# Peptides against a protein of PDB entry 8HF1, part 211

Target 1, 320 residues: chain A of PDB entry 8HF1
Amino acid sequence: NVMLYATKPTEVMVSFPHQEQVLTVTRLISAEIEKFYVSLDLMNIGVQPIRRSKSLQCLRDPSKKSFVKQLFNDFLYQMKEYGIYAASIAIISLIVEFDIKRRQAETLSVKLMHRTALTLCEKIRHLLVQKLQDMTYDDDDDNVNTEEVIMNFSTPKVQRFLMSLKVSFADKDPKDICCLVFVERRYTCKCIYGLLLNYIQSTPELRNVLTPQFMVGRNNISPDFESVLERKWQKSAIQQFRDGNANLMICSSVLEEGIDVQACNHVFILDPVKTFNMYVQSKGRARTTEAKFVLFTADKEREKTIQQIYQYRKAHNDIA

## One batch from the design tools (peptide; made by RFdiffusion4, then SolubleMPNN)

Design b2_p23_8_s3 (from b2_p23_8, 10 letters changed)
Fold by OpenDDE base, seed 1:
Structure b2_p23_8_s3 (fold): chain B 320 residues (1-320), chain A 23 residues (1-23)
Amino acid sequence: as target 1 above (320 residues)
Amino acid sequence: MELKLVKVKDESGFEYIKIEEVE
């Protein structure tokens, strides 16, 4: 019962400027995805066999087109919210997913649909990597993973998050760190994990200090779509975090996951807190007065965020 | 319950707002 501990961690708000990164590359990518949606709507993939798995409360898109659109919409969201560097990592996850779906396709028409989606993802990946290379002299993919490139091609939110990590953890003992990072969406966990790995590796002050892991929520909607590998990864990641072999855990929505995670001395909320339960459950992981609970907000949303925090604190005090 | 907002600048020059509850 995380709700019962009226622990008052140090609550911190970090503000960032609202900048829409108006990059030509992001406009081009968005336009290519829109063109693809028009083509996708014209594709006749026929009637797909409805696999009646009892557990699949998933959006039974019998056409599988809505799933394809969902993945690209999620990608577009990541590119907007986290920047083109994060998008370059996110697109790899789409490539992997569409390649799996292409291989698992029951019909030639569905196979072609996923192949077309995969081809678009490869084009997007190339456009993103090429843009990241604008700051590099060498065309080597590894050279785009510098602190400078990561910072320059991240949104102000992500920049402030990375700065906050550097300030909080530079040259600290890894054993003294227990950090949670909450994100709203499942796909963001892996994207931010990849970004953090590269950032930590490129930042000497964080090398051997931070060891990140990620956990994706058990999609209650489709436990059958969670690969055995993903479930093994989740168990391993949780265990590494419990054993202290990892000291930073990225996770999506606290509510659905009986994540028996230890009390942490740092909790970062990278995305807006949308619900009282999310606020209480995430904050309830920071159980000491010395613990930090860090929120990120756009400058334009600061007043609204403060009002929301006030309402959540009031509601929590009325229940406690 | 009243909230007090305290602007803090750390040693690195990183700026943040501490949200304190005034009892």
Scores: peptide ipSAE 0.471, ipTM 0.922, DockQ to the pose 0.779
Fold by OpenDDE base, seed 4:
Structure b2_p23_8_s3 (fold): chain B 320 residues (1-320), chain A 23 residues (1-23)
Amino acid sequence: as target 1 above (320 residues)
Amino acid sequence: MELKLVKVKDESGFEYIKIEEVE
């Protein structure tokens, strides 16, 4: 029971400016996805068999169309919340997923649907990469993975997060670092992981200091459909973090699932804390007095965030 | 319980706010 440890980590709030950098590329991508949705709605894919898994109440959305729309909506969210650099990584995950779904397609119509989605993803990838190259003199993909490009094409939130990592961990002993990064959405774990790999590799002060891993919480969708591979990977990632082979873990909702993660000296909450349970569980991983619990807030939401933290602390003290 | 906000600027010029309880 993580709730029982009244550990008082140093709570830190990092504010970031709310910049609606509406890039022309993001508008173009959004418009292409909207056009695709119109086309998708016109596609006749037939009646899909509702596989009711007996064990879990979550109705698999029987609509393969709804799943496609969900992935693109999740991508649009990542592009908005984390920036176009993160989006360039996120789109690769969509490409992989749609290619798997295309290969697993039981009908020609479903196969065509996933193929059309893939074609759109490749177009989006090209648009994103082209925009990242606008700051580079060379068309080489390696040149888009610089600290400067990553920072410039990240949202203010992600910029402040990366700055916070650099300030916190530059030239430190890797053994002294145990860091958790909490994100709201499962797919964000992998996206931010890819971004961090590139950022760490491009930042000499963090190179060989931070070794990131990510963990995706169990799908509320039947654990039976988590590929045996995904479960093995999750178990491996957790084990690497326990063994100190990884010192930064990106996770979503993992603490609710009873995954025993060690106590950490840094906990970053990249996305807004929406629930008391999330606050207590994530903060409860920072178990030392020297541990830092870092929140990110838009300047406009600062007061609201402070009031929410006050309420959560009060509620926690009343239960402890 | 009252919260105190302490603005901190580190040596790098990075600004953050510590959230402390006022005893």
Scores: peptide ipSAE 0.344, ipTM 0.868, DockQ to the pose 0.765
Fold by OpenDDE base, seed 5:
Structure b2_p23_8_s3 (fold): chain B 320 residues (1-320), chain A 23 residues (1-23)
Amino acid sequence: as target 1 above (320 residues)
Amino acid sequence: MELKLVKVKDESGFEYIKIEEVE
């Protein structure tokens, strides 16, 4: 019984400055969303027909207003945590969702509610794109996807993440790369995927080196909301990652519940580690020789993060 | 178990911390 000593991954912590993005545009967007919530609460959408579908969402949101608020709250989180550039990608997902919901609306009042939400998303998109264009002398939409614009309109966390990718993978053989990026929220997977596509395309040293994919966790709230398209995308993305056609996978913590992902040489935790299970399972994917496990922390939270890692390592060693 | 923090600066000037266990 040769206990193959599982090579412990090199654990790395990258610090970033805590900058509250005091941008006038982010304050304006937040204020417009809050005004919209007040108007949304005043909207009389009537009694919604109880759909016989056993979906927990029909029980939790009889007014469908809480779902609208959830999407905007997730957007506000992404704008705060990842920056204006990431928000410009995230808002497109809201536009798509509200357009689907508007078309699926069974009542005029619900249709109007989703239309009002959609109009707000279009306004937000315009405000974000205008702000991205402030750095470009040319009014062409294509000029907002440069490395410079992406970096300047990303939070310090995302800047350090992108720098870490460039340092780790510049001019490497794509076959030697198996990278996981863990994020907390489902919608962040799509947002960071879109950001990475544009960043990789604008960064010559990563072009043809990194091929990203994303996996959206199962929506436990409404199986009916998992479009056939999302399920097909998940299966395709996993298969591409297994076949080596994709070498970077963005995933939420939901991968823990049964996706057999191959051993990786890089694991990035973009969001704070909140649980022992997340720490062990994500770190447990960094199994190759010279594997790296990379954490991101605000400078002000560094000591707390180190103490948390210490407790997780201790707990893991006490169970092993 | 004791943790050792090793500050590393790469050739590009990128700074990170390795978290090692002191055996």
Scores: peptide ipSAE 0.493, ipTM 0.927, DockQ to the pose 0.763
Fold by OpenDDE base, seed 2:
Structure b2_p23_8_s3 (fold): chain B 320 residues (1-320), chain A 23 residues (1-23)
Amino acid sequence: as target 1 above (320 residues)
Amino acid sequence: MELKLVKVKDESGFEYIKIEEVE
C-alpha cells in the first residue's frame, strides 16, 4: 500500500499595507448614495403583491427597496475593498441590473424608483471615469485601462494580488496553469473578472498566458430571467475551464459539492478566510505537485491571520 | 505542530511569506 502522500500545497501569505487614504471622489459617491437612501425611504411604491415565485427561496422584499439598497451597499463594499478602478467596473453591473428592473417594472412608481437608481449609477460612473482620466493625457475612455491606471486606482490588496499574478505567471505556458481565485461576494467575481481582463490585456507578459473566467455559486442565483443567462454562462465557463480554454477561474463560493474542477496548481484567496470549511475545501483544490495556496492579509492583521491558519491546520489534522 | 514563517524574495524583488509546518 503506497500511501500516496498527497503533496500538501505550499501555503503562502502575502501582506499588504492598510489603506488609510480616502479619495475625495469616494467620499462624494458615498454621500450621494446616502442622500439617495433618504429619498428612497420617502418613495411610496405601494404594496407590491408577494408574487410567490414557485421557487420558495427568494422572499422578494415586497417593497423592492431592500434589493436596491443591497446593490448599492455591495458597490460601496467593492469600492472600499478593491478601489476606484474596480468600482468603475462594478457600477456597470448595477446599471445593467437597474435597467432590466426598470423595464420589468409592473408599476409606474417602481419604474421611477429604478430609473432614479439608474440615474445615480450613471452619475457615479461619470465621477469614477473622470477620476481615472485625471491620470491619462488623452481623454479617450480606452486609455483608462492601462496597467498603470489599474495599479494606481486599486487598493493595496488588489495591487499585491496583481503583482502576485504577474510574478507567478509571466511568460509561462498557459497549459501549465490551472488557477482558482476565491472571493467572498457574488458581485466581486464579476468585478475582479473585468479588472483581470483589462489588466491581462494591458500587461504584455500575461496577454497570451492567462484566460480568466468567473463562476457564481448556485445558492446566490436568484430564480429570475438573469438566472437563466447566468446558468448558461456558468456552464460555459466551467466547460472552458475543464477544456483548458480558460486557465484562471474566479469563484464566490467554494464550488458546491459535485462541481468537479480539475486539480489546480494555484489557489488564491483574495478575501479573508472566514470558515474552516472554506479553508479546507479551497486548499483541497491545490492538488498538483508544487501547488501554491496564497492568502492575502493586512499587515495589522497578520498575527491574527497566522493564528487562524494554525487553528484550521490543527483542526484539519485532528479530523484527517 | 508549529508554524514557521519563511520570508522569500523572488528574482523580481517581490516579497512573500511561506507558511511551513515545523516537523
Scores: peptide ipSAE 0.368, ipTM 0.879, DockQ to the pose 0.787

Design b2_p23_8_s4 (from b2_p23_8, 10 letters changed)
Fold by OpenDDE base, seed 5:
Structure b2_p23_8_s4 (fold): chain B 320 residues (1-320), chain A 23 residues (1-23)
Amino acid sequence: as target 1 above (320 residues)
Amino acid sequence: MKLEVVKVVDESGFEYEELKEVK
């Protein structure tokens, strides 16, 4: 029994300033969403026919209003946590979702609800793009995808994350890179993926070095066309990462037990570690020689983060 | 078991902290 002493990864903590930059545009967007919620609550959508689809969620909200609110709440979270640039990508996912739901609507009232949500998303997209263009002299949509625009319209957390990627991977051999990025929320995976694609494309030192993919956890909700596409995407993304055609994987904390992901040399935790299991599972992927496990913390939460990591390390050492 | 926090500045001036276990 050669006890392969798995070298413990180097644990790194990156601090970022807690900036409550409440931009006028973010206040306007939040106010428009709140007005929409008031309007949505007043909408009489009627009793939807309970189709016996096995999903517990269809039983809880027959009007599908909670699902609409959930998507906008996830968008508001992404705008707050990742910034305006990330929000401009996130809103496209809502547009796609509401267009699908509008087309699938069984009633005129539900169709109108999703149409109203879609109209709001297009307004939000326009407000975000206009704000990104305020730094560009040219009105072309392509000019908003520069390294400068991405950095300036990202939160301090995302700025420090992007800087840490640049420092870690600039001019490296792509074959030597196996990176995981953990995020809390499912929709954040796609948002950060889109942000990273644009950032890598705008950053010469990372071009042809990093090839990102994202993994969305299984949606237990419905056997809808979306769930089939997501499963196909997940299978393809995992295979590309196994084959080395992708070297950076963005995933939510719901890495299903049993996704045999290769030993990684870098693991980034973009969002706070909330559970011991998440800490052990994510850290347990950093198994290569000189592996790094990188955490991000607000300056105000630094001491609390250190204490939490200490407790998790102690608990892990007591079980091992 | 103690946790030591070591400040590191890389060649680019990027600041981070290493969390080292001290026995």
Scores: peptide ipSAE 0.544, ipTM 0.937, DockQ to the pose 0.790
Fold by OpenDDE base, seed 2:
Structure b2_p23_8_s4 (fold): chain B 320 residues (1-320), chain A 23 residues (1-23)
Amino acid sequence: as target 1 above (320 residues)
Amino acid sequence: MKLEVVKVVDESGFEYEELKEVK
């Protein structure tokens, strides 16, 4: 009986300075969204029929004002947590969503609501792109995707994450890399994926080394609302990662107990670990020899993070 | 069980900390 000593991953903590990016553009965007919420509350969209799924769960009708506010609140979170560059990618997802909802609107009032939201998203996109261009000499949209622009318009957390990727993987064999990146929110997966595509393409040491994919955890929302396209994308992304055609996977949840992903040599936790289960399950993916489990913490939260990891390790050792 | 925090600087000058379990 060779006791396969499950090699415990090396746990790494990367600190970043807690700097609130107080940019005029972020204040303007926040103020425009707040004005839009006041306008949205005054809109008469009529009584929307509660589409009861066969399960008694009051599915949040995605055509309701609350869903529109949720998307903008999620965008504001992305802008705050990841920076202006990430926000410029995140806003595109809102534009796509509101255009779909505008086209699918059953009433003129709902169509107008989504059109107004879409118009605001286009204004926000313009403000973000203009701010990214302020550092470029050339008016060409391609110049906003440089390593310098990405780094300068990212939060300290994202900067340290990108630096950690560069240090870990520069000029490595892509076959030797199996990396997971965990984020908290579904929309963050797409945003960080887009950011990583541009960063990798702009970074010669990573361009032929890292091939990212993303997977959104199954919504606790009925599988009936996941588009056939989203399900196909998830299946394709997982298969590419299994086949080694992708070597970095961004995930919004711990891969539910049923998603068999290969043993990884790197696991990055970009957002704070909020639960013991998330800690154990994400760490449990770092199974190779010399595997690294990397956490990010603000300098101000360093001691609290260490104490939280201590409690999780203690709890894990008490169960094991 | 105690946690030891070890400061590490890599060859590039990137600073991080390793969280080691001490028995």
Scores: peptide ipSAE 0.610, ipTM 0.951, DockQ to the pose 0.810
Fold by OpenDDE base, seed 1:
Structure b2_p23_8_s4 (fold): chain B 320 residues (1-320), chain A 23 residues (1-23)
Amino acid sequence: as target 1 above (320 residues)
Amino acid sequence: MKLEVVKVVDESGFEYEELKEVK
């Protein structure tokens, strides 16, 4: 047994300026969501029949109001962490979810609640798209999916991430690329996937180089909440990545148990590493010769990030 | 084990830091 000393990946830290995006549009959107929460709290939706779905999550929100608030809170987080361009993609996922919930509503009051949420999402979408169009000088070219628009309406973290991808993969053979991108939250996978599709398509140096896919970890407390469509997508995405038909995979940190992903030459951690397990598991995927493990940190958190990595490396060396 | 932080500028002028383990 040649214990192939897994060559420790080169560990890279990319810093980005901490910028609070103080856009008028983001303030307006936040205020509209807050007004909606006040209205939502006043809505009498009655006692919902507890569908004895064995899923623990159905037990947590008998009123379905907390789920609505969770989706909007996740959207607000995403808008803050990734920018208004990412938010314009994220809002579409809320629209789809609330439309499904509206159609599945067993009562008129619940149907109205989801309709009101959907109407707010459409308003938010229009506000975001209008703001993205403010940079398009050509009144006729409604194409908000340019490299320039994506970069200008992304947070410094996302800008540095996109730059890191461009620098790392420009003019490379797509066969030589096996890249993982880890994000903290499940909903972020799809949003960053949509952003990357548009960015790659708008960036000539990457169009024929990067083929992204996304997957969310199966360790959802309730596999019952995963639509059959989502499960099919995950199976297809992982197979495409294994077959080399996709060379960049976006994953949520929940990948702890059960997805055997191949050894990669690039691992990007877009969100802060919060646990030792996440550090070891994600870094453990960067196993090729000259593999890179790339972390992103705000300048203000740089020292804290370095200290945390030091502690994780020390702990890992004490166990190995 | 010590961590050394090395500033790197690539061919494109992109700046990053390498976290090297020094024994």
Scores: peptide ipSAE 0.598, ipTM 0.948, DockQ to the pose 0.800
Fold by OpenDDE base, seed 3:
Structure b2_p23_8_s4 (fold): chain B 320 residues (1-320), chain A 23 residues (1-23)
Amino acid sequence: as target 1 above (320 residues)
Amino acid sequence: MKLEVVKVVDESGFEYEELKEVK
């Protein structure tokens, strides 16, 4: 029962400017995805034979096209919310998912649909990587993972988040750090994890200080699509965080699943807090002495965010 | 309960706001 212990972490709000990075590359990518949606709607994938195997709910044909569109819409959201550097990592997850779906395709038409989606993802990846390389004088692929490139091609929200991590943890003892980072979407967990690995490796003050892991909530994947590998990964990641082999955990909605996570000294909320339960549960993980609970807000949403936090605090004090 | 917003600048010059409960 997380409600019983009135741990009062210091609540911090970090503001960021609402700058829409209108890059030509983001417009090109959006236009290519829109053209692909038109072509996808014209594709006749036929009626899939309902294979009577009770276990594989063969998603009906409309749901297969809908799932492809959902993945690209989630990618477009990540590119907008986190920037083109994060998008270059996020697109790899789409490539992996469409390659799996292509191999699992029961018909030639469905196989072709997933192949076309995969070809678009590879084109998007090349456009993103090329844009990241425009800042590097050296053609070496390894040069796109510098602190400068990561910061320059991240949104103001992500820039302020990375700055907050550097300020909070530079040259500290890794044993004194227990950090949670909350994000809304499962795909964001993997994307921000990959971004943090590269950022930490490129930042000398953090390289031997932060060891990140990530957890994906179960509720976002049909149990049939949750691979045995993903379940093993989650158990391993949680165990590494419990054993102190990892000191930063990125998670989406995982607190609702009753995962026993240690008391943390830092909790970062990267995406907007949408519910009272999410506020109480995430804040309730900041339990150590001098614990910090850090929120990020756009300048234009600052007053609304303050008012929402006030209402959540009032409601929490009325129940306690 | 009132919420006070206090601007803070850390030693690095990083700006943030503390959300303090005032009785």
Scores: peptide ipSAE 0.489, ipTM 0.926, DockQ to the pose 0.802

